# Designs tried in a protein design run: peptides against a protein of PDB entry 2FGR. Part 243

Target 1, 331 residues: chain A of PDB entry 2FGR
Amino acid sequence: SSVTLFGIVDTNVAYVNKDAAGDSRYGLGTSGASTSRLGLRGTEDLGGGLKAGFWLEGEIFGDDGNASGFNFKRRSTVSLSGNFGEVRLGRDLVPTSQKLTSYDLFSATGIGPFMGFRNWAAGQGADDNGIRANNLISYYTPNFGGFNAGFGYAFDEKQTIGTADSVGRYIGGYVAYDNGPLSASLGLAQQKTAVGGLATDRDEITLGASYNFGVAKLSGLLQQTKFKRDIGGDIKTNSYMLGASAPVGGVGEVKLQYALYDQKAIDSKAHQITLGYVHNLSKRTALYGNLAFLKNKDASTLGLQAKGVYAGGVQAGESQTGVQVGIRHAF

## One batch from the design tools (peptide; made by RFdiffusion4, then SolubleMPNN)

Design b2_p25_4_s4 (from b2_p25_4, 17 letters changed)
Fold by OpenDDE base, seed 5:
Structure b2_p25_4_s4 (fold): chain B 331 residues (1-331), chain A 25 residues (1-25)
Amino acid sequence: as target 1 above (331 residues)
Amino acid sequence: SEEEKRQEELNKKLLEELKAALAAL
């Protein structure tokens, strides 16, 4: 039995030119290139190709020393794995987010990521962004000829909010083809939640694809999220992403990503464009910089996610510019 | 292999379940 301690400390200086009041925010932020984390993991060989595993991972907030505490909300799983694939029990990335966020060249981190995995409707569930779930059982297939899949179910445990029952129930999965330079995936998920104390289904469909040309990688996402409300009509968002990355000088990587968020319920679009650069000082230490522009149109109020500095919205129709410059260290 | 065939059938089943769920949305 081996236990591995691992982590990332990623801290940056961040700036956004607008908050909800129209004022600039700046300071020390976290998780600009990778989410800062502390984790423990281990495996036990049970023989016959069967392995047991555990994984405990929490987020680190280096700017405040985890003033709000530490937990294992990133992942807290026990697993069995073998030729059949892997079964996981416990809080984790839901299968859909685990696979489909892999096409985000910013890895769902910092001011540049695809923001489609979001609570678009003021859902009252704890994980209405579709990223993680409590009480989750997940299964991941092996890769056979490129084909692979994942499936997950999270128990609601009779959680209620207002008149909504089954809050926190997740069902979802993906199918994928991963072969050489090509990756493509289709994900489908439903979460039970509440909006305004009323039962709401968060439905999500995501298509992702990437191709590695060696000299550059292209990646794309197409997503629809729909909060189906019994009263008040559906809240639908269509999100689109296209990104490119390329190695620079053997020690660097440049990333460019565009996203469009078509928020149908408010007939409003937001455009995000991000330029990122990572400079590897070693295998474990990197410097990085991100420059992001977010253009809200009409009633859109989206904000860049400068974690630790400002991650709130802006005024309707306002544009936001964000910068992060930081250090990432892995251990 | 038998394992490849099992995985192929599993992949097919999962794909059909996902398609059915998609059609119900």
Scores: peptide ipSAE 0.000, ipTM 0.233, DockQ to the pose 0.015
Fold by OpenDDE base, seed 1:
Structure b2_p25_4_s4 (fold): chain B 331 residues (1-331), chain A 25 residues (1-25)
Amino acid sequence: as target 1 above (331 residues)
Amino acid sequence: SEEEKRQEELNKKLLEELKAALAAL
């Protein structure tokens, strides 16, 4: 049996030129290149190729020392694994997000990530961004000649919000092909939630692909999120991402990513462009910089996620520029 | 390596500190 302590402390100086009032914000932020975390994990060999595992992981907020507390909301799983794959019990990334966020060159954090995995409809469920779920059972297949899949179900436990029942129920999965330089995946999910106290289904379909050319990597995402409401019509967002990354001088990586968020319910688009650079000082320590531009059109109010500084929206149709410069340390 | 040993010792110390912090909650 082994127990491993692991973590990342990622802290930055961040700036955004506009908040909801049109004012600039700046300060010390967190999780610009990787989500800061503290975790424990371990495995036990049970013989016959069967292993037990556990994983406990929480987010670290280095700017305030976790003033709001620490928890294992990132992952809190027990698992069995073997030739059949892996079964996990507990809060985790849902299978769809676990696989499809892997195509995000900005690691689903900071001011540069693909923001498609979002609560687009003011859903009242705690995980209406489609990233994680409570009460989750997940199964992941082995890789068979490149083909792999993951499936998950989260129990609602009869949670209600307003007149909505089954809140927090998740069902979803992905199929993928991962072979050499190529990765491609299709994910489908449905989550039960509430909007305005009324039952709402969050449906999600995501296609992702990447190819590593050695000298550069290309990655893309296509996503549709639909909050299906019985009253008031559907809230649909089509999100697109295309990114490229390349190693620089054996010690660095440059990243460029574009995303488009077509918010159908408000007939409004947002465009995000992010340039990032990571400079590895060691295997464990890196400096990084991100520069992001977010252009909202019409009624769009999206803001860049400068965690610890400003992660709110902007005025409708306003553009926002964000910068992060920071240190990432892994242990 | 000496660096691996140092990291293992650091991990042990951090684990003990974490256990102490969790026990104080």
Scores: peptide ipSAE 0.007, ipTM 0.390, DockQ to the pose 0.127
Fold by OpenDDE base, seed 3:
Structure b2_p25_4_s4 (fold): chain B 331 residues (1-331), chain A 25 residues (1-25)
Amino acid sequence: as target 1 above (331 residues)
Amino acid sequence: SEEEKRQEELNKKLLEELKAALAAL
C-alpha cells in the first residue's frame, strides 16, 4: 500500500481593466497556470492484477489561506482498477470534462482557458458548468490500440429545486482515439437542473482534437451546450477554440489560444484571445505570465476568470483585458 | 516483506503529519 501527499501552490498578481461597474481590479490571485490543490492518493495491490485506490483532493486559496475552509470537492474517490480499466465511486470530474478539457492549452484554469464548460443559463444546480458531479460512478476503459472511453452516472438522490425533482443527475461519456501525436474525442452529456425553479436539461456535445508536431502542438474544441427549458425556449451556446503551443529554449512554453462563444439566446458573441508563457525554473517550480483579451458584443457580459481578484461579468458589449503573473510550485 | 512494513510505517507517519497539519489549519 502507498500513500502520496501531493499539491500545487499557484499564486499570482492579477489585473483586469473592467469589472461590472467598469472599474479596474487588481491584487493577489490564485490558480493562474494550474489550480492550486492539496491532495492525498494511494493504491493497494490486491493481487491478480486488481488494485484498490483512493484520491482526496481539495482546492487551495493561497491569497487568503483558505478563509472559506477546505474540502475535497475537487475529487473524493475510491476505485478499483485492473485489466478491465478503472471504476471510481465519489465526487470527481465527470468523464466528459475530464477528457475534453485536456485539449485546453491553459489547463482549464486562470484567465486563458476555454470557458465553454459553463453555466450559461443561470442554472440553479451546484455543478451546472458540467465539470464535476456529486454521487458519481465513473468507468474508464484501458487504451486499446489508441481507442479509449469513459462513462459516468451521478445520482440526483431526489434533490429538488422549485418543481424540479431530479437536480444533479448526470449521464455522460466520451469515446476517444489517443495514438502518438494524435488525440481526438467526442463527448456527450446530459445533466438535470433547474432554471427559474423549473426542470431543465443541460445537454452538452463536445468534439476535441490535438496534434503534437514536436516543434508545436495544435489543439481545438467544438462544443454545443443547450439548457432545454419547458418554458421560455432553449438557451444554446456554441463554443469554439483553437490553440497552439510551442517549447521555447528547452525551459519555456509559449501558448496562444482563441475562443469564440456564440450565445444564441441573446444573439451575442464573445471573442477571447490569450497569450501565455511558462518558464520552468525546475521540475517543480515555474514562473508564468498570461495576457488575455475578451471582447463582448451586443448583450454579452462574459468576464475573464481572475480567481481571487475578479471573476464576475462586465457590462454588456464591453471588452476586458486581464493579466496574470505568478509562481507555480508543485510538490 | 520488510519493504512493505517500511512503507506502512512511512504511510502512518505521513498520515499523522497530515492530520497535524490539518488540525493546525
Scores: peptide ipSAE 0.000, ipTM 0.321, DockQ to the pose 0.157
Fold by OpenDDE base, seed 2:
Structure b2_p25_4_s4 (fold): chain B 331 residues (1-331), chain A 25 residues (1-25)
Amino acid sequence: as target 1 above (331 residues)
Amino acid sequence: SEEEKRQEELNKKLLEELKAALAAL
């Protein structure tokens, strides 16, 4: 068996011009280009094409040295893999987020990412953003001529919040086609949660596609998230993303991404546009800069996710500008 | 809208099919 230690330290100087009080926030933040992490992983060959694996990964907060502690909440899996694909047991990205976030040119990190994978309804479940789950079993197929799929189920383990008795149960999966320059996928998921102590279903459908033209890549997402509540009506959000990236001089990458969040329950939209640049100093070290603009309309209060500086909302109808400049180092 | 209802029905069907597929594994 082999054990590999790996990680990323990504730290930035960040600024947002507005918080919930209308004041600016600035300081040292984390995870602007990639989520900072520390991990252990290994594989054992069991013979006959069968392998066992483990993966333990936690988030690093370089700005405060993990003042709130360290855990393996990013991933804590044991797996079997072979010609049949891979089965994983343990906390991980749910299959839908694992696949569909791959179309986000900002890799679900920093102030520029697609923010559709969100708790739109003040869901009381720990993972109501639809990104990860506890007690997860996942299966991923091999790639068959481009076609691949992933499925997952997370046990609720009789977790209760208020009158909700199945909190944390997840069922979901995706189908995809990945061949050469083309990627496309459809994901479906349902999570059981609670809102206001009442049972709520978080339903999600996401379509993603990308095409690499060599000189540039285009990527898109279409998502609907619906929190189905017994009382108060459904909370539905339609999220759209379109992005482009291009290599620059063999040492860099420029990214431009637009997203629209149509928040139906409050009849309000938010528009996000982000320009990003990554400059590779080496295979392991990069400098980066992100510039994001978020315009809330009407009752929308969305904020850019400047992790370690400010990740809260803003006043209704306000615009927020964010900047991150940082260093990413992988080991 | 009628189109929203149709999409909701389709989503429900797809989720049911997914549940059935997962139960068969």
Scores: peptide ipSAE 0.000, ipTM 0.240, DockQ to the pose 0.013

Design b2_p25_5_s1 (from b2_p25_5, 15 letters changed)
Fold by OpenDDE base, seed 3:
Structure b2_p25_5_s1 (fold): chain B 331 residues (1-331), chain A 25 residues (1-25)
Amino acid sequence: as target 1 above (331 residues)
Amino acid sequence: MDEEVLKKALERFEELAKKYGVTVE
């Protein structure tokens, strides 16, 4: 049996030129390159190729010392693994997000990530961004000549909001091919939630692919999210991402990523472009900088996610520029 | 996405896993 303490402290200075009032925001932020975290994990060999595992992980907010407390909402799982793959019980990334966010060159954090995994419809469920779920059972296959898959189901436990009676129920999974420089995946998910107190299904389909050429990596995502409301029609968003990364001098990495969010319910688009650089000072410590531009058109009000500084929206049709410069340390 | 489609996909996967000898020892 082994127990490992691990974590990341990632803190930055961040700036955005516009908030909801049109004013700039700046200060000390968190999780610009990687999500800051503290975790415990371990495994026990049970013999015969069977292993038990646990994983407890919570987010760290270095800018305020976790003023709102600490929890294990990132992951709190017990698992069994073997030749059959892995079964997990507990709050975790849902299988779709676990796999499909891997194509995001900005690691689903900071001001540069793909923002398709989002609550697009003012859903009233706690995890209506499609990233994690409570009461989750997950299964992940081994890799069979490149082919792999993951499946998950989360119990609603009769959680109600308004007239919605199955809030938090999740069903989803992915199929993938991962072999050498190539990765490709298809994910499908449905989550039960509520909008305006009415039952709503959050349906998601995502395609992802990447190829590592050695000198550079290309990555892409295609996603459709639909909040299917009983009344008022569907809220649909089509999201697209294309990114490239390249090593620099053996100690650095440059990243460029573009995303388009076509918000059908408001007939409005948002364009995101981000340039990032990471400089490795060691295996555990890096400096980084991100520069992001978000252009909202028409009724779009999206904002960059400068966590710890400003993560809200902007006025309709306004553009936002964001900068993060920080230190990431892993232990 | 139809829940029924996901259920069918899972069932098919389980069948394939059995076919290829992916078993819990």
Scores: peptide ipSAE 0.000, ipTM 0.232, DockQ to the pose 0.025
Fold by OpenDDE base, seed 4:
Structure b2_p25_5_s1 (fold): chain B 331 residues (1-331), chain A 25 residues (1-25)
Amino acid sequence: as target 1 above (331 residues)
Amino acid sequence: MDEEVLKKALERFEELAKKYGVTVE
């Protein structure tokens, strides 16, 4: 049996040249290279190849000392694992997000990540970005010759918003092939939510793949998200990502990632390109820098997610430049 | 990174998208 305290403190100086008013924002931000976190985890060997586990993890905001509080909303699971795989009970990444975000070279955080896992439709559900769910049961298979899968179901517990029932219900899963340098996966999910107080289904399909060439890694994502509304028509976004990373000098890593967000409901595209560099000072401490460009076309108002500084949108059709320079420390 | 590698990767993704019925319009 073991209990481990773990965490990451990632804090940066961030700048974006435009907010919703066209003004610059700058200051101390968090989670530019990895999400800052504090967690407890452990396992108990129950014998016969069966293990019990727990995982409690919350986000840390180093800029304000968690002024809004601390919780275990990142993960709060109990699990059983064995030759059959792993069953998890509790709030967690949904299986689709857990697997498909792994192809994001920017670790789903900072100003450079793939932003496809998003609430594209002003969904009123708490997790309408498709990343996590409450009341979640998840199952993950072992890896069999490269093949693996994950499935999840989240109970809505009769949550209602407006006339919408079953809000928060999630069903989804992925199938994947992970073997040596190759990873590929397909994820499907549906989440019940509400938009404007009306029942809405958030449907998501995501393809991901990566290949590690040793000298460089390529990674890509293709995603379609549809908020299917009974009234007002579907809100569909097609998101694409292609990224590359390469080690530099044995202690560094350079990353380049491009994403396109084709927002069909407003016939508008946004282009994101990010250059990142991580310099490992030790196994636990790194310096990093991110430079991101976001170009909104037409009615698009997307903004870079400079957490702790500015994560809002910009004016329609405006471009935004963001910079983060920070320290990541793991313990 | 060689532009050709990127192009090939994109083509593969498009093929996969098509294969799985993801409409890339």
Scores: peptide ipSAE 0.006, ipTM 0.293, DockQ to the pose 0.012
Fold by OpenDDE base, seed 1:
Structure b2_p25_5_s1 (fold): chain B 331 residues (1-331), chain A 25 residues (1-25)
Amino acid sequence: as target 1 above (331 residues)
Amino acid sequence: MDEEVLKKALERFEELAKKYGVTVE
């Protein structure tokens, strides 16, 4: 049996040139290169190739010392694993996000990540971004000659919002091919939620692929998110991402990523382009810098996610520039 | 970010460091 304490402290100085009032914001932010976290995990060998596991992980906010508290909302699972794969019980990344966010070269955090996994419709559910779920059962297959899959179901436990029932129910999964330099995946998910107190289904389809050429890596995502409302029109967003990364000088990595968010319900697009650099001082410590440009068109109000500084929207049709420079330390 | 992403990143760093003769402390 083993128990491991692990974590990341990632803190940065961040700047965005526009908030919702058109004013700049700057200060100390968190999680620019990796999400800051504290976790405990362990495994027990049960014999015969069967293992039990646990994983408890919460987010750390280094700028304020977790003034709002600490919890294990990132992951709180118990598991059984073996030749059959792994079964997990507890709050976790849903299988679709677990797999498909792996194609994001900015690690689903900071000002540069793919923002497709989002609550596009003012959904009233706690996890309407499609990233995690409470009351989740997940199963992950072994890798069979490159082929692998994951499936999940989250119980709603009769949660209601307004007239909506079954809020928080999730069903989804992915199929993937991971072999050598190639990765490709298809994910499908449905989550029940509420918008304006009315029942809404959040449907998501995501395709991802990456190829590591050794000298560089290319990665891409195609996603459609659709909030299907019983009353009113559907709120659909098509999101696209293309990124490249390359090692620099043996100790660094440069990343460039573009994303397009086609918000159909408001007939408006947003373009995101991010340049990132990570300089590894050691295996555990890195300096990093991110420069992101977000161009909103028409009625789009998206904002870069400078966590700890400003993560809100901007005025419709406004562009935003963001910078993060920080330190990441893993332990 | 998921731990797997971090692990892969660290592994890549280690491989590159070895390739270029960089001492990782």
Scores: peptide ipSAE 0.000, ipTM 0.275, DockQ to the pose 0.029
Fold by OpenDDE base, seed 5:
Structure b2_p25_5_s1 (fold): chain B 331 residues (1-331), chain A 25 residues (1-25)
Amino acid sequence: as target 1 above (331 residues)
Amino acid sequence: MDEEVLKKALERFEELAKKYGVTVE
């Protein structure tokens, strides 16, 4: 049996040229290359190929020393694993996000990530971005000749918002093929939530694929998110992403990623393009820089996620430029 | 869910993958 303390401290200087008022924001931000975290994990060999595990992980906000507190909302699981795969109990990434965000070359963090996993409809549930869930049971298969899958169910525990019941219920899963340089996955999920106090289903379908050519990696995502409101019509977003990464000089990595968010309910698109560079000073320490451009069209108000500096929206139809330069240290 | 857009995109992806010989090693 072992217990491992682990973490990442990722802090940056960030700038965005526009906030909701059209003003620039700048300062010290967090989680530009990887999400800053503190965690504990361990395993126990129970014999017969069975292992017990625990994982407790919370986000660290280095810019303010976690002024709003610390919790284990990133992951708080107990698990059993073996030849059958892994069963997890507790708050975690839902299976769909765990697998499909892996195709995001910006690791679902900073100003450059794929932002498709989002609360597109002012959902009132705590996890309406489709990333994590409370009260989650997850199962992950082993890899069988490349084929693998994950499934999850989160209990709503009779949570209500307004007239909406079953809030927080999640059901979803993915099937994938991971073999050598190729990865491909299809994910489906439904989450019960509320919008305007009314019952809403957040339906999500995501296709992801990547291929590592050695000299470069290509990755892509196709996603539809639909908030099916009981009253008021559906809020649908089609999100597309294409990214490339390449090692540079044996110590660096360059990333380029484009995303398109077609927000059907407002008939508006947003275009995101991000250039990133990571320079490894060691196995544990890196310098990085991100440059992102977000172009909103028409009624779109999306903003880049400069966590710790500004992660809000912008005025409709406005473009936003963001920069992050920071240090990532893993322990 | 309206999957037509995603289906078309998948078809295009598969076509491109075939064109560029993206296969499992």
Scores: peptide ipSAE 0.000, ipTM 0.314, DockQ to the pose 0.014

